# Designs tried in a protein design run: peptides against a protein of PDB entry 6EJA. Part 183

Target 1, 276 residues: chain A of PDB entry 6EJA
Amino acid sequence: VEYMPANPVRIAFVLVVHGRASRQLQRMFKAIYHKDHFYYIHVDKRSNYLHRQVLQVSRQYSNVRVTPWRMATIWGGASLLSTYLQSMRDLLEMTDWPWDFFINLSAADYPIRTNDQLVAFLSRYRDMNFLKSHGRDNARFIRKQGLDRLFLECDAHMWRLGDRRIPEGIAVDGGSDWFLLNRRFVEYVTFSTDDLVTKMKQFYSYTLLPAESFFHTVLENSPHCDTMVDNNLRITNWNRKLGCKCQYKHIVDWCGCSPNDFKPQDFHRFQQTARP

## One batch from the design tools (peptide; made by RFdiffusion4, then SolubleMPNN)

Design b2_p28_3_s3 (from b2_p28_3, 12 letters changed)
Fold by OpenDDE base, seed 1:
Structure b2_p28_3_s3 (fold): chain B 276 residues (1-276), chain A 28 residues (1-28)
Amino acid sequence: as target 1 above (276 residues)
Amino acid sequence: SEAELNKELQELLGEKQPKSYSGEGAGL
């Protein structure tokens, strides 16, 4: 789809960043920046240097903000979901930012194609939600993700406490923790007091890798289930040979993988018409 | 329609991306 939509969607990009990779972040930011979108950046509580750098960027662009709160996040930690949920609430409360889609980003996962193509497509399908499912055996997914295990995030560690049951009547799904959610669904997740949202927020507060499953599960069991599109419109740099080494056992009582960051030469995969 | 969405999605993305998730089991 290559056309200029009459009412183009505006995107709230949420970046959750940590460490000291200021130069990498700057390159990524330049690659994805557009004046018509919004950028909300959370910097890990422990990453003070990066926080200072990001604050400098936010002062230069009116459509870039930094979370006033900061969480200490770990790989696979339940706190990552909390970070997204709080950022969603913040973004909904920003009345001066009329965004239509929520999109999270990392250096390992970029939106596909150009900004114009993405905006055109999303403008055509603004009522849909884009989450990529694992597309395999669901029982295997549950087992591999440890969804039937109870985890507690404490002292920068994910402790496995024991077994648990999947809530009755819930169809669990998941896959990529990179997604595109429309504002309506984000509103539902943020403000709904129904049993589904309440129960899932509780359930996933003790879940490993919650962002890979929470939104999928909530969406598919919600009144918005018919808006599900099994595609996150991303290119993710998955190299399991490099990224699957159980390298996080010191942080979590589980084995997992990570995608690899894209190199600078890969930034052309999401081109902007207006760059800083 | 869903069919149109899928068609446009295919046109936009081309080749379907690999499916993956991070969990690899207990490993203990």
Scores: peptide ipSAE 0.330, ipTM 0.861, DockQ to the pose 0.114
Fold by OpenDDE base, seed 4:
Structure b2_p28_3_s3 (fold): chain B 276 residues (1-276), chain A 28 residues (1-28)
Amino acid sequence: as target 1 above (276 residues)
Amino acid sequence: SEAELNKELQELLGEKQPKSYSGEGAGL
């Protein structure tokens, strides 16, 4: 059901981008841009051309900023979580950007439906957090993700150092690394000094694919656990035939899959957000 | 309520999206 909210939520979109796909990024940006939202873009440290292009875009829109810091991220790297956590801190410190939700995006993952529908829905459920769980055998998830293995990100590689134990008393969960988190929970993750957040930040700094599990696990074990919704309100371009080739063994001491970027012809499926 | 939320999710999203995660094991 669509309605016009009296106090519509404003979204901070975080884009973590790399490579030379400037045209693809531009298409995605046009599809998701709205004047009432905020866009914070991290460009991989190695992607200088793309960084220049993104800077040009940011100069054209007052609600678009680029991270002044840049990390060299790799598939499955712990540094991806660091990127999100630092971005969250930055966004919380931007007092001139009153955002209500944190949403990460890539070319392989888009919000479902129109901006108006999304905003209306989130405005009604602004106290909830939207994380999609794997919804299967959790033990299998742990094994497949390598959560019981210790990894070290070093020299653009995820080194598997050995086995580790999951901390006692922690219910591990995970699934999609695409999520919608409310400001309150982001504040908690960013500034809490409780044992849970401290322990999990440490644990996940040595974790493969940390973004697929960190926020799920922290949320479900936190005082905010009752705010979880098992849905990330998005479409992800998963094609296992194309995306599951164990193609990352040169980068990580593990096997994994990736979603595929949406093709240009797929963009018509998404109604572009209104722009002035 | 949870029931109301689920109803609205169903209305908004329709069919459930495929469940997925990236890890495929050691692959050794």
Scores: peptide ipSAE 0.332, ipTM 0.866, DockQ to the pose 0.114
Fold by OpenDDE base, seed 2:
Structure b2_p28_3_s3 (fold): chain B 276 residues (1-276), chain A 28 residues (1-28)
Amino acid sequence: as target 1 above (276 residues)
Amino acid sequence: SEAELNKELQELLGEKQPKSYSGEGAGL
């Protein structure tokens, strides 16, 4: 896997963060930071303390920027997808940041192995997109995700309004909300005016947990479908005992699970090369 | 080739894969 590519890929890491976990964010940032990559950070509109901390970091590194716009996001909210889509547009408009891959991260997710291994691999397969599908009963997935239900994000709540139909002719898929997307596909998602992208953006604006399905569905139904690799190259800290208690019913008219943040004791699971 | 990609990917990732999605249905 490891080799020295002549033209190594450069990664745009998009971090969507909230709360007051400044120390956790700092640890994660240090773990993933490399001078050859780019970091674009969205801080929840309500997380002013964290925003101040992130701004401070961004001023210290030329390859770190903070979104000038901020959304108020909730677990499972449709606004999370909006956040990603807007960040993609921003990153495409940053002509001074020649990134090749888009990678989203949170404190609950880390890229695996070393930077050198990741870069070498992605440099070899720069035309591919990496999304992990659920890989099981799709009907069950649709039901469990509530994809056949209409949701409205309003007043810090995800309201279930009723039933809806999945558009005909669309093969719905999904799984992990952590993905590695090449620039070409991001350009397609951002700027395409075809019926697929247009309809899916509309559809997913009323979808629970949209990031777990939108990019999968768009990719698989698009002219780029042959670029899909069913893997996301991620380690996520899942603990069902802690994360699956229907604990979000107060903000979402649905039940779900969430991954847990990595702790310092978890870092031994990762390998990172020396930074230049 | 796809076979080569899968081989290299497997070497990079290993065998263990995490849970993929969060939805648990309408619930209680």
Scores: peptide ipSAE 0.090, ipTM 0.728, DockQ to the pose 0.117
Fold by OpenDDE base, seed 3:
Parts: structure tokens; sequence; C-alpha cells
Structure b2_p28_3_s3 (fold): chain B 276 residues (1-276), chain A 28 residues (1-28)
């Protein structure tokens, strides 16, 4: 018998999509859609066809909205963080959408198990934030991520401008840019005027792959630090053989990897089957 | 408790997930 919470959490799913991934998006959407949740979709500024398709979907479902603003996002771009931060603000201002958790998704990072299981779990731990850290040498992480380097996003490119220092007194952490954040922490990140949030927003506006460490770093150095869980409740299809080819050198002055998209059968497997 | 949470996470996930991040330095 699956536990049914008396006050089940409602999730705001944020999807950042680009290109011609309409089929993948449709598959993922179908797999994660539930009437009690909310879906806020950002379509890359350059992806007009996809935008039209997503708008059509949003008209069919009352709990699906599309961002009225659109960013031109690139791999590793600082604009990705801006996209999340703005979407968080938007979602907080949507008083008709009483969401409890913010969850970002892609076809390369898929929630595990059924909606009921996820909701039950999050309802039990509604005061927690779920961010997966790299779990290795932090100095190596900093070096590999280029956190000690200054980047400028301009004209669809991440320009490496030089070296920089990490702010003193800040414990830097990071890992997955896929997370589950409770509304309280999202409110803090969005509206706090404290030195931490202010400085980190500034720092990360010149950071490569900012979403992989911004929320981790802010959370761990914030009054909410005790709410961190080192898990993002999802599967990411990391295959270095396929995903690590330094394939982004044309758009960023850095080298990196990307996870691989799941196959449709994988979605079915992860959502419909309970593994012992 | 933290222990209980971790147990439930393990039950929910069923397997360990790869630990990775995207940055690979200035070059491969």
Amino acid sequence: as target 1 above (276 residues)
Amino acid sequence: SEAELNKELQELLGEKQPKSYSGEGAGL
C-alpha cells in the first residue's frame, strides 16, 4: 500500500528546451505530466518552431505555461542560471500556482519512479532541498569547472577573460545542475538581499556552468544549510565515452562533457517499474 | 532522521547514480 500524504506536495517542473527536441520533449512531458503539478517551459530564443509547438501544448493544459521571455542559452552559459532565477521569480509571483518544489528536467536527467512515489517522498521531506554534489576532490572540481576563471557570455559564446579568486569565506560546492528545491529556499534565493545571495549572483554571472554549483554553494553557506540532501532524486545518463569529446570549444573557451539523452524505453522503465 | 532519509532514498532510487559534472578543464 503506497502512502498517500494528507497534504501532497505540488511540483513546479521547469523545462529549459532548445533546438528541435520536440519529440523528446513530448515524450518526457507525457511521462511526467500530472494534473496536480505545474509545468513552466522556457524555449530558447532561437528555437521558434519549438516555441510554437510548446505554446500549443500550453493552450491544451491549464497547468502548463511558457515563459513570456526567452533567453539565448548556450552550453555552460551563465544565462542558464539567469533563466532559472527568472523562472523562479515568475513562479513565486504566480499566486494561482501553489507549488511546493521546484524541479528542473531534461531528457538527459529523468526523475526516478512513479509520480506517487516521488510525491510521497517529497511530502515527507518537504523542508529539504535535494542537490547532488560531485563527491570528490573539491579543488579538482573548482579547477575542472573553471570556477577560478572569469567568463563572459556574449554573442552566444562564453569568453574566458582571465583568472579570478573565489570569494573568501565561501564554501564552494557543486555537481549536478539538476535539483529539487523547496519553495522556501527558492524564496530565499529570489528575494534575499543578504550579502551571500547578492555576492553569489554577481559571482556566478561570470561563471561557466553556473547551475552546477550556484545553488549548492548558496544553500551550503546560507541559514538553510541544514536542509541539504546530497541527492537529486533522478537518473542522469552519464557516458563519458559518448559525452566527453570537448565538443563545445566552438561556443565556450573551455572543455566539458554532457550527459546523454535517455531512450523512450528508459523513461518507461524508470517510471513504471519499481526496482527492488 | 538522516539515516531514515537515506534509507528511503536508497529504496526510492534502487541504485547508485554516477557522480559527475560537466567541466573538464581548459582542454581534454
Scores: peptide ipSAE 0.264, ipTM 0.821, DockQ to the pose 0.120

Design b2_p28_4_s2 (from b2_p28_4, 16 letters changed)
Fold by OpenDDE base, seed 5:
Structure b2_p28_4_s2 (fold): chain B 276 residues (1-276), chain A 28 residues (1-28)
Amino acid sequence: as target 1 above (276 residues)
Amino acid sequence: SAAEAAEKAEQEQEQEIEDGGWDGRGPL
């Protein structure tokens, strides 16, 4: 058992879920649930059965809420960023939920720490933001991500419309779309009216896989740039053989890779002291 | 410890990068 901090951080976990995998979601939820944290769940607009199941869960726990709005999200779609941004706004407006960190979760990426370890760590580094960069050549990253291409999300497809330029004076970065952001930075992203935030929100509304680089780019070019830690404290279940088959070509005008969902036996990576 | 966990996370992420998780991306 690690040292318990005097003022432990509280985490807002944001889940963006779709499909019919209610049992998988239930297993994940049981694995990550803690009474001291908050859970805000967006269910894809098309996933009505899953939405009903999630609503049922939210009624059982006071620290679990479901977004009253629902988007039709697609893999790689710009709408995923919109979902995060709107959820951030909602969470900031929830005065009864005093969260300190924003953490997104999926079945494909989990914190490598127990709840106690995670809380202890984040309580010590509460002023930092945890974003993992690609760690390679930036020009290659831009090309591979298609950041120099203009995309439009329409009719459940990401259409590649043409080439574009990255805004001048912006240092573009990115990597993992799984991050840990402190409340202060989330407030900045949500409420700032500066040119950086405004321009980046617009730029990334036409970006493929925007969540993989939006927050990195905004943070690194912001007054908060010194708060970046190049680590998201995650284990991502990468299986290149399975995850990189260009399986999304019917959804996006780009070839992409995705991590694989963890199996139930992998959920032990995030153990809770208090379970539902 | 929290520090050890952070180091482990870094190593795992570096391994992911080395494995070329992004190499399959590109134009159709």
Scores: peptide ipSAE 0.226, ipTM 0.665, DockQ to the pose 0.355; fails the geometry check
Fold by OpenDDE base, seed 2:
Structure b2_p28_4_s2 (fold): chain B 276 residues (1-276), chain A 28 residues (1-28)
Amino acid sequence: as target 1 above (276 residues)
Amino acid sequence: SAAEAAEKAEQEQEQEIEDGGWDGRGPL
């Protein structure tokens, strides 16, 4: 019998979804749904069919909401970070949703544990933030990520405008764009007016793949730096056969790759004890 | 245990990083 914590953490799951894969989203949602958690879903501005489907789901569950605002997002676009930041603000303003952790999800990344295991773990480490770093040479990471390059998201393209300098005195880090952030750190990122948060929000508004580095960098340079755990508790579905083939060159002025979506057969690892 | 599960997750992620998911990124 896994010891149920006396005060179990409640999770705000943020889903950023696009395209026409309504059935896939429905399967994912069913796999991750629990009555004690909260689900906040952003649907790409162009994905009207999916938006209608998600709205129908949100009407059936009191702990599911859809963003009233919608952004047009692209792979690697700076707008993805804007989406997360705005969703964090919204979630903090929802006083009727007492969440303790922010967790982003996509079809390509899932928690590796059961709900009970995840809740037990996070309840024990409720003051920690879980971000996975690249774990390699940081200078190489900066170069490969293009953090020393200025990008502009415009007309569904990420334009490389030129070179830029990383702000002095900032230790840049990054890795996975899948993270588990405690409410306290989310509050800091959302409401702090310090130079770190202000400058990093500006810097990352012109960054390729900003979610892979923004939260790491802000956390490590913040008063909350001692709360970092180099683990995001995720399984990422990398298809080794596809590899990185610079497949996004039509969207971004950079070579990149992304993990593949999980198939329904992969969801067996995330067993909910209480399925609705 | 939660610790064992965390360790397993770390090992899996390290393997993913080692598999070169990031190595293909770079300038055009």
Scores: peptide ipSAE 0.219, ipTM 0.674, DockQ to the pose 0.325; fails the geometry check
Fold by OpenDDE base, seed 1:
Structure b2_p28_4_s2 (fold): chain B 276 residues (1-276), chain A 28 residues (1-28)
Amino acid sequence: as target 1 above (276 residues)
Amino acid sequence: SAAEAAEKAEQEQEQEIEDGGWDGRGPL
């Protein structure tokens, strides 16, 4: 019997979805759904069929909402960060949803623990933020990520405009774009007017794959830096042989890699969620 | 058409999510 915490954390799951993979999304949703959590789903502006399907799901569950706004996102696009930041603001303004943690999800990355284990763990460490760093040479990371390059998202493309400098006095970090952030840090990122948050929002609006670095960098340079845990509690289906073929060169002026989507067989660890 | 472009973009995005790895990142 897993020990149930006296004050269990409630999670806001943010799903950023696109395409026509309605069945896959439905499988994922069923695997992660719990009545005590909240689900906020952004559907790409172009994915109208999927949007209709997700709206139908949201009508069936009181703890599922769909973003009233929709962005057109591309792989590696700066708009993905904007999507997360806006969703964070929305979730903070939802006074009827008392969430404690923000967790982003995709079909390519799942929590490594059962719901009960995850809730128990996060309830114990509710003051911490879980971001997985690259664990390599930071200079190499900067170069490989193109953080020293200026990108512009325009016309469904990430244009490389030129070189830029990393802001002075900022310790840049990053790694996984899958994270677990506590409400306090999300509040800071959303509402702080300090120089750090302001400058980083500006800097990352011209950044390739911004979600892999923005939250790490902001956290580590913030007054909340002591809350950093170098673990995102995820299993990512990385197939390097398939994923690192510079397949995104038609979308971004950079070679990139993305994790593979999990197959239904891979969902076994999170399925122990109390289904309604 | 814009609709066809959107459908193509949806399909391309679906394919993009399926491919993983970090070491292949770098300038073109």
Scores: peptide ipSAE 0.199, ipTM 0.531, DockQ to the pose 0.269; fails the geometry check
Fold by OpenDDE base, seed 3:
Structure b2_p28_4_s2 (fold): chain B 276 residues (1-276), chain A 28 residues (1-28)
Amino acid sequence: as target 1 above (276 residues)
Amino acid sequence: SAAEAAEKAEQEQEQEIEDGGWDGRGPL
């Protein structure tokens, strides 16, 4: 008997979608949809067909909204972090949506747990934040991520401008750009005027793949540092055959790699992967 | 046309989704 919490957490799912992935989005949405949760969908500025489809879905469900603003996002772009930060602000301003957790999702990342399990788990750990670290040498992580490099997103390209220093006194961390953040921490990130949040927002506005380390770094250096759990409760699909070929060099002045979207044949992985 | 440009941009984004992997990150 799954423990039904007396006060179950409600989740704001944020989906950042682009291209023609309408079928993948529909599958993901169908799999994660629940009446008690909230869905906030950002569609890339260039993806007009997808935007029309998502708008149609949002009209059918009262707990589904589409961002009225749209960013032109690129792989590794700093604008992805801006998208999350703005969506967080929007969600905090939606007083009619009493969400407790912020969860980002894509077709490349799937929750390991059923809705009931996820809700039960998060209801028990409602004061925690779930971020997965890289679990390797941090200096290597910094170098490979290009955190010591200055990037500028302009004209759908991430331009490498030169070298930079990591701010002194900051413990940099990162890993997965898929996270589960409690409302309190989202409020802190959104509204805090402290030096940490201010400096990190500035620093990460010139960062490649900022979502992979911004929230980790802010959390670990914040008064909320004791709320970190090194687990994002996700399954990420990595296909080595489609792996790192520096395929993004046309849009980023860096060699990079991204997780692959889940296909129907990958569904068996959801059943086989047990994680706490 | 603006429509053709948008369609091209959507196709380029679709291609970006298909090209995933972690271990090859580094400077050009």
Scores: peptide ipSAE 0.221, ipTM 0.569, DockQ to the pose 0.229; fails the geometry check

Design b2_p28_5_s1 (from b2_p28_5, 16 letters changed)
Fold by OpenDDE base, seed 1:
Structure b2_p28_5_s1 (fold): chain B 276 residues (1-276), chain A 28 residues (1-28)
Amino acid sequence: as target 1 above (276 residues)
Amino acid sequence: SAAEEAEKQKKEEEELEEMETETHGEGD
């Protein structure tokens, strides 16, 4: 018998989507849709076809909304963080959507748990935040991520402007840009005027791949630091040989990796991560 | 022209289709 929580959490799923893969999005949406959750979808400003498709979906469900604003996002762009932050603000202002957790999704990334398992788990740990760290040498992480470099997003490109220092007294962390954040922490990130949040928002507005580090860093240096769990409850297929070839040099003045599609031979990874 | 803009938008959408949202840095 599956555990059913007495007070189940409700999730705000934020979907950041782009391109023309409407069928893929539809499949993903059907897989994660539940009447008790909320779905807030941002479609890239340039993806007009997809936007039209998403609007049609949103009209069919009362718990599905599309962002009235749309950003042009690029791989590694600072605008991705801006998209999340604005979405968080919007969701907090939606008083008719009593969500407890914020979860970001794309068409390429899926939770490793069923909805019931996810809800049960989050209901038990409703005061926690789930951010997966890189689990390696932090200095190496900083160098590889280019956190000590200043970037500017302009004209659909991430320009490297020069070197910078990590703010003093800040313990930088990061890893996956997929996270599960409780409403309380989202409120803190959105509305706090303390030096930490203010400085980090400024710092990360000039950061490559900011979503991989911003929330980790803010959380770990905040009064909420004790709520961190080093797990995002997701699986991503990484293959350095295939995904790490500086394939985005035309977009960013840096090298990076992207996840690969799952293949039948990758099934063993699901088994490893799905272990209770 | 409107046709040129439509083609531009189509190209941009196709380019975005290849973009993965989850990434990590590898350096210079």
Scores: peptide ipSAE 0.033, ipTM 0.617, DockQ to the pose 0.248; fails the geometry check
Fold by OpenDDE base, seed 2:
Structure b2_p28_5_s1 (fold): chain B 276 residues (1-276), chain A 28 residues (1-28)
Amino acid sequence: as target 1 above (276 residues)
Amino acid sequence: SAAEEAEKQKKEEEELEEMETETHGEGD
């Protein structure tokens, strides 16, 4: 018996896209499109052709919008986090879009699960946030990610300026840059003026690959820490049609576990280790 | 010219794709 939720969650899909892969994006979009969800698309400032194509698509669907602002984004750059944060603000200000979850996607992603499966799962766990941690030594993670280093994004490059310290009292975490965040947590990240959010926004403005760590770190150190699930549900596969080898961690995170592999014990494990 | 601008945009888009690939490689 497919459990049909009485109040199905609605998803805001945020697509951060660049380049000329308009056909790929169109295929991906068609694969993930549903009338009950919302699609907010950011096109890189330099990708004018793609922007024109995406605008044409957005005019055909009432639940598809394109960001009126455009950033020159580098995947490893701080501007990517800025893009997510601004898109979150925009989505919260769109009162006509009652979304429950935020999910980020790229043009290369393909769904590995049905919409019904995803919605059913998220509807059951609507109060949870899904972020996949690295599952390794945290000190090693910090070093590998360069979190102890200061970077500046300038002229489409990440410049290393020097070393820095992790803020005291903050438990840094991270892993996948693919996350499923509930509206409540997005509201917190967007509008909170507490010391945690303020400091982390500043800290991650000078961070390499900030999306892999910012939301994890903020969540785990926030009043919402008990809502964390160490699983990103892997609802999409990176470059699935291209047969990409899962050599990199970010790619591996998409190749592995499915929502059906979610175990409630994972939540309990994390809850026990979460700091208040 | 419009042609020069189009060519510039093409190069910028290609560079962006290349940068994305490079940044993912360093994360391993």
Scores: peptide ipSAE 0.016, ipTM 0.446, DockQ to the pose 0.023
Fold by OpenDDE base, seed 5:
Structure b2_p28_5_s1 (fold): chain B 276 residues (1-276), chain A 28 residues (1-28)
Amino acid sequence: as target 1 above (276 residues)
Amino acid sequence: SAAEEAEKQKKEEEELEEMETETHGEGD
């Protein structure tokens, strides 16, 4: 008999999915599904076929819901962070779903650990947050991630607007965009009105690949900093073939290959217009 | 047996400790 914790944690799995890989998603879902957990699925606004398939699944299980809102997410887009943040808010407002941990997944993920192992581990460390840092020189990381650059997501593209400064007194960190966050920290990120959370939400709304850095940076600079664990537990097999950023030059102005570089002075003009 | 259960518990603890040391890298 496997060891069962006396007070097992319950997990909110947030799935952000796109495309037409319904079979892959179905396999992944079956592998991670458990009656004691919760599944909240966002389907890209453009992925109508997949959305229909996911809705069918959600109707079969009481602990599976689909976001009523849908965003057009792109690779490296700031909208991905917005998707997570809105999902966190939604999950906190679901009083009938008493989850303890937030875990993000994609259709390309597959569990390599059993549910019992995951639950046992998280139940032991229920007060911790698991984010994997890059483990490199931080200055190099900032440059490589373009954190000192200003980006604007518009018309399914990340436009480079120019240089920016990292806010003073903030220790920037990041690494994996796969994380395990406890409910308490999610509540802080969602509802805090302190300068840290407010400034970081604003800062990362103009950031490339924001999910790889936002939660790390907020956590490390917050009153919850002592809860950080530099590990994401490898509970999933990452099958995402992330190519070189230059392969996505048609979506992101990062490799200098885009002809559409905007000047910093254009920023204020864009702020006055409604973003798609 | 009690001994078998103890060994099982030890194995489970070792697996948990292994999970603590594992790190997941993101593809570039």
Scores: peptide ipSAE 0.020, ipTM 0.457, DockQ to the pose 0.034; fails the geometry check
Fold by OpenDDE base, seed 4:
Parts: structure tokens; C-alpha cells; sequence
Structure b2_p28_5_s1 (fold): chain B 276 residues (1-276), chain A 28 residues (1-28)
């Protein structure tokens, strides 16, 4: 039996879902649902059937809400980051939802850890942020992710417009687009008007797969940098078979990796993965 | 037309489903 903390953290789960995987989503939702957490669900603008299904679920649970706005997202699209950022803002404005952590999920995710384990761990480390770095040469990462390239999301396509420079003085990092962020850092990202946040929001508006790098980069260059843990606490099963591949070239003018190349990590590796 | 919009929607949803399946291994 895991020790139950006296003041357990409450989690805002942000689900970004699309397509027709209603059954899968329902299974995942049932597996992660707890009365003490909050669930904020964005359904792709084009997924009307799924949206109707999710709305029905949201009406049954007081701690489940659906975004009143809907974006048309594409693989690798900058709009995915916009979806997260807007969701963060919405969640911060929901004064009736006292969440402590932000966790993103997709319909393909399935929990591999118990709620008690997750809550116990996060309650112990509630002042930390958990983002997994790529663990490779950073210059290679920049090239592979196309961070030195300018992209424009338009007409359901990520157009490669040309080259760009990484902002001076910024240590770029990234890796998994699955992260666990504490409320304080989310507040910073959402409301800060400092040069870092402003520049990074602009920079990543023209970035391929921005969610894999934005939060890492902002955190590491922010006053909150000491809260970074190089571990996203992979608590969901992810299909490793897909790996890095060139996919959907008709949508993206680039070859990139999916999050499937990242390996699950154990909670016990926290101390080993903590960044100085 | 309503029929054309319905067809467009169906196509978009199918495309998204395929994208999700290929990217994340979803199968439903």
C-alpha cells in the first residue's frame, strides 16, 4: 500500500484528441479518471462525432470539461502548442478547479502506473517540473527537429519557408512532448511578459513539433530552471514500434520523430535524472 | 451542400484517425 500524503496533489489532465477513436478514448478515460482530478478535453475541430461523444461524458462528471474553442490540428503543427497554451490559460482561470499539476494526454495513452503512485510521487515533488530531454547531442537535436528552420502552418500543412537562427542567449532543449508541469510554472508561461516567454512564444509559433521543445526551452532559461527534472515520469504506455520516421509528408515539409521513440522511466530514477 | 459537407467531414475524420494510428498506434 502506497503512503497517502496528507495534502495530495490534484492533477489537471489535458486531453488532446481527434479522429474516431471513441472507444479507445473511453477506455483510457475510465482508466485515468479520479474524482479528485480535473479533465480538460480538446477535440479537433474536424472531429465532430468524437466531440459529441466527449460532450456527453463531460455532462456526467463535474470535473470534466470540454474546450469551448476547437482547433484544427495536424501532425507536427504549431497549433498543438497553441492548444496547450490556451488550455493552460483556461485552467488557470477556472478558480473552482484547484489543480497542482498539468499533464497532457492523447487518446492513445494508457496509464501504466496507479493513481496512488502518481499522486504520492508528485505530492513529494510538487515544486518540480518533469520534462524528458532527448538525451542526445543538442546540435543534432536542433537539426533533426528543424528548430533552425522556419515553418508556417497554413491550409492543414506545415510549410517550410526557410532558415532561421536560434535566438541568441537561449539554450534550446527538448525531447518528449509529454510533460508534467506544476501550476507555478504554468502560471509563469501563461502570464509572464518577460522577454524570454514573449520571444519563445513567437519563435515556436513557427516551429515544427513545438510541444517537444517549447516548455523545455522556456523552463531551462527561466527563473524556474532549478525546478527542472529530466524525467517526464512516463506513466502511460506508448507504442515503441513506430519510432522515428518520415510520415505525412503531404502535411509536413519535414521528416521528424514521433514521441514513440522515448522510453518509459521509473519513478525511482528521479534523483538520477534531476537537472542541476 | 449538406451532403458535400458531410462527406468532407467524414474524410477529415478518417484522415485524422489514420494520422493518429500511424503516429501513436491507435487502432479504433
Amino acid sequence: as target 1 above (276 residues)
Amino acid sequence: SAAEEAEKQKKEEEELEEMETETHGEGD
Scores: peptide ipSAE 0.017, ipTM 0.457, DockQ to the pose 0.032

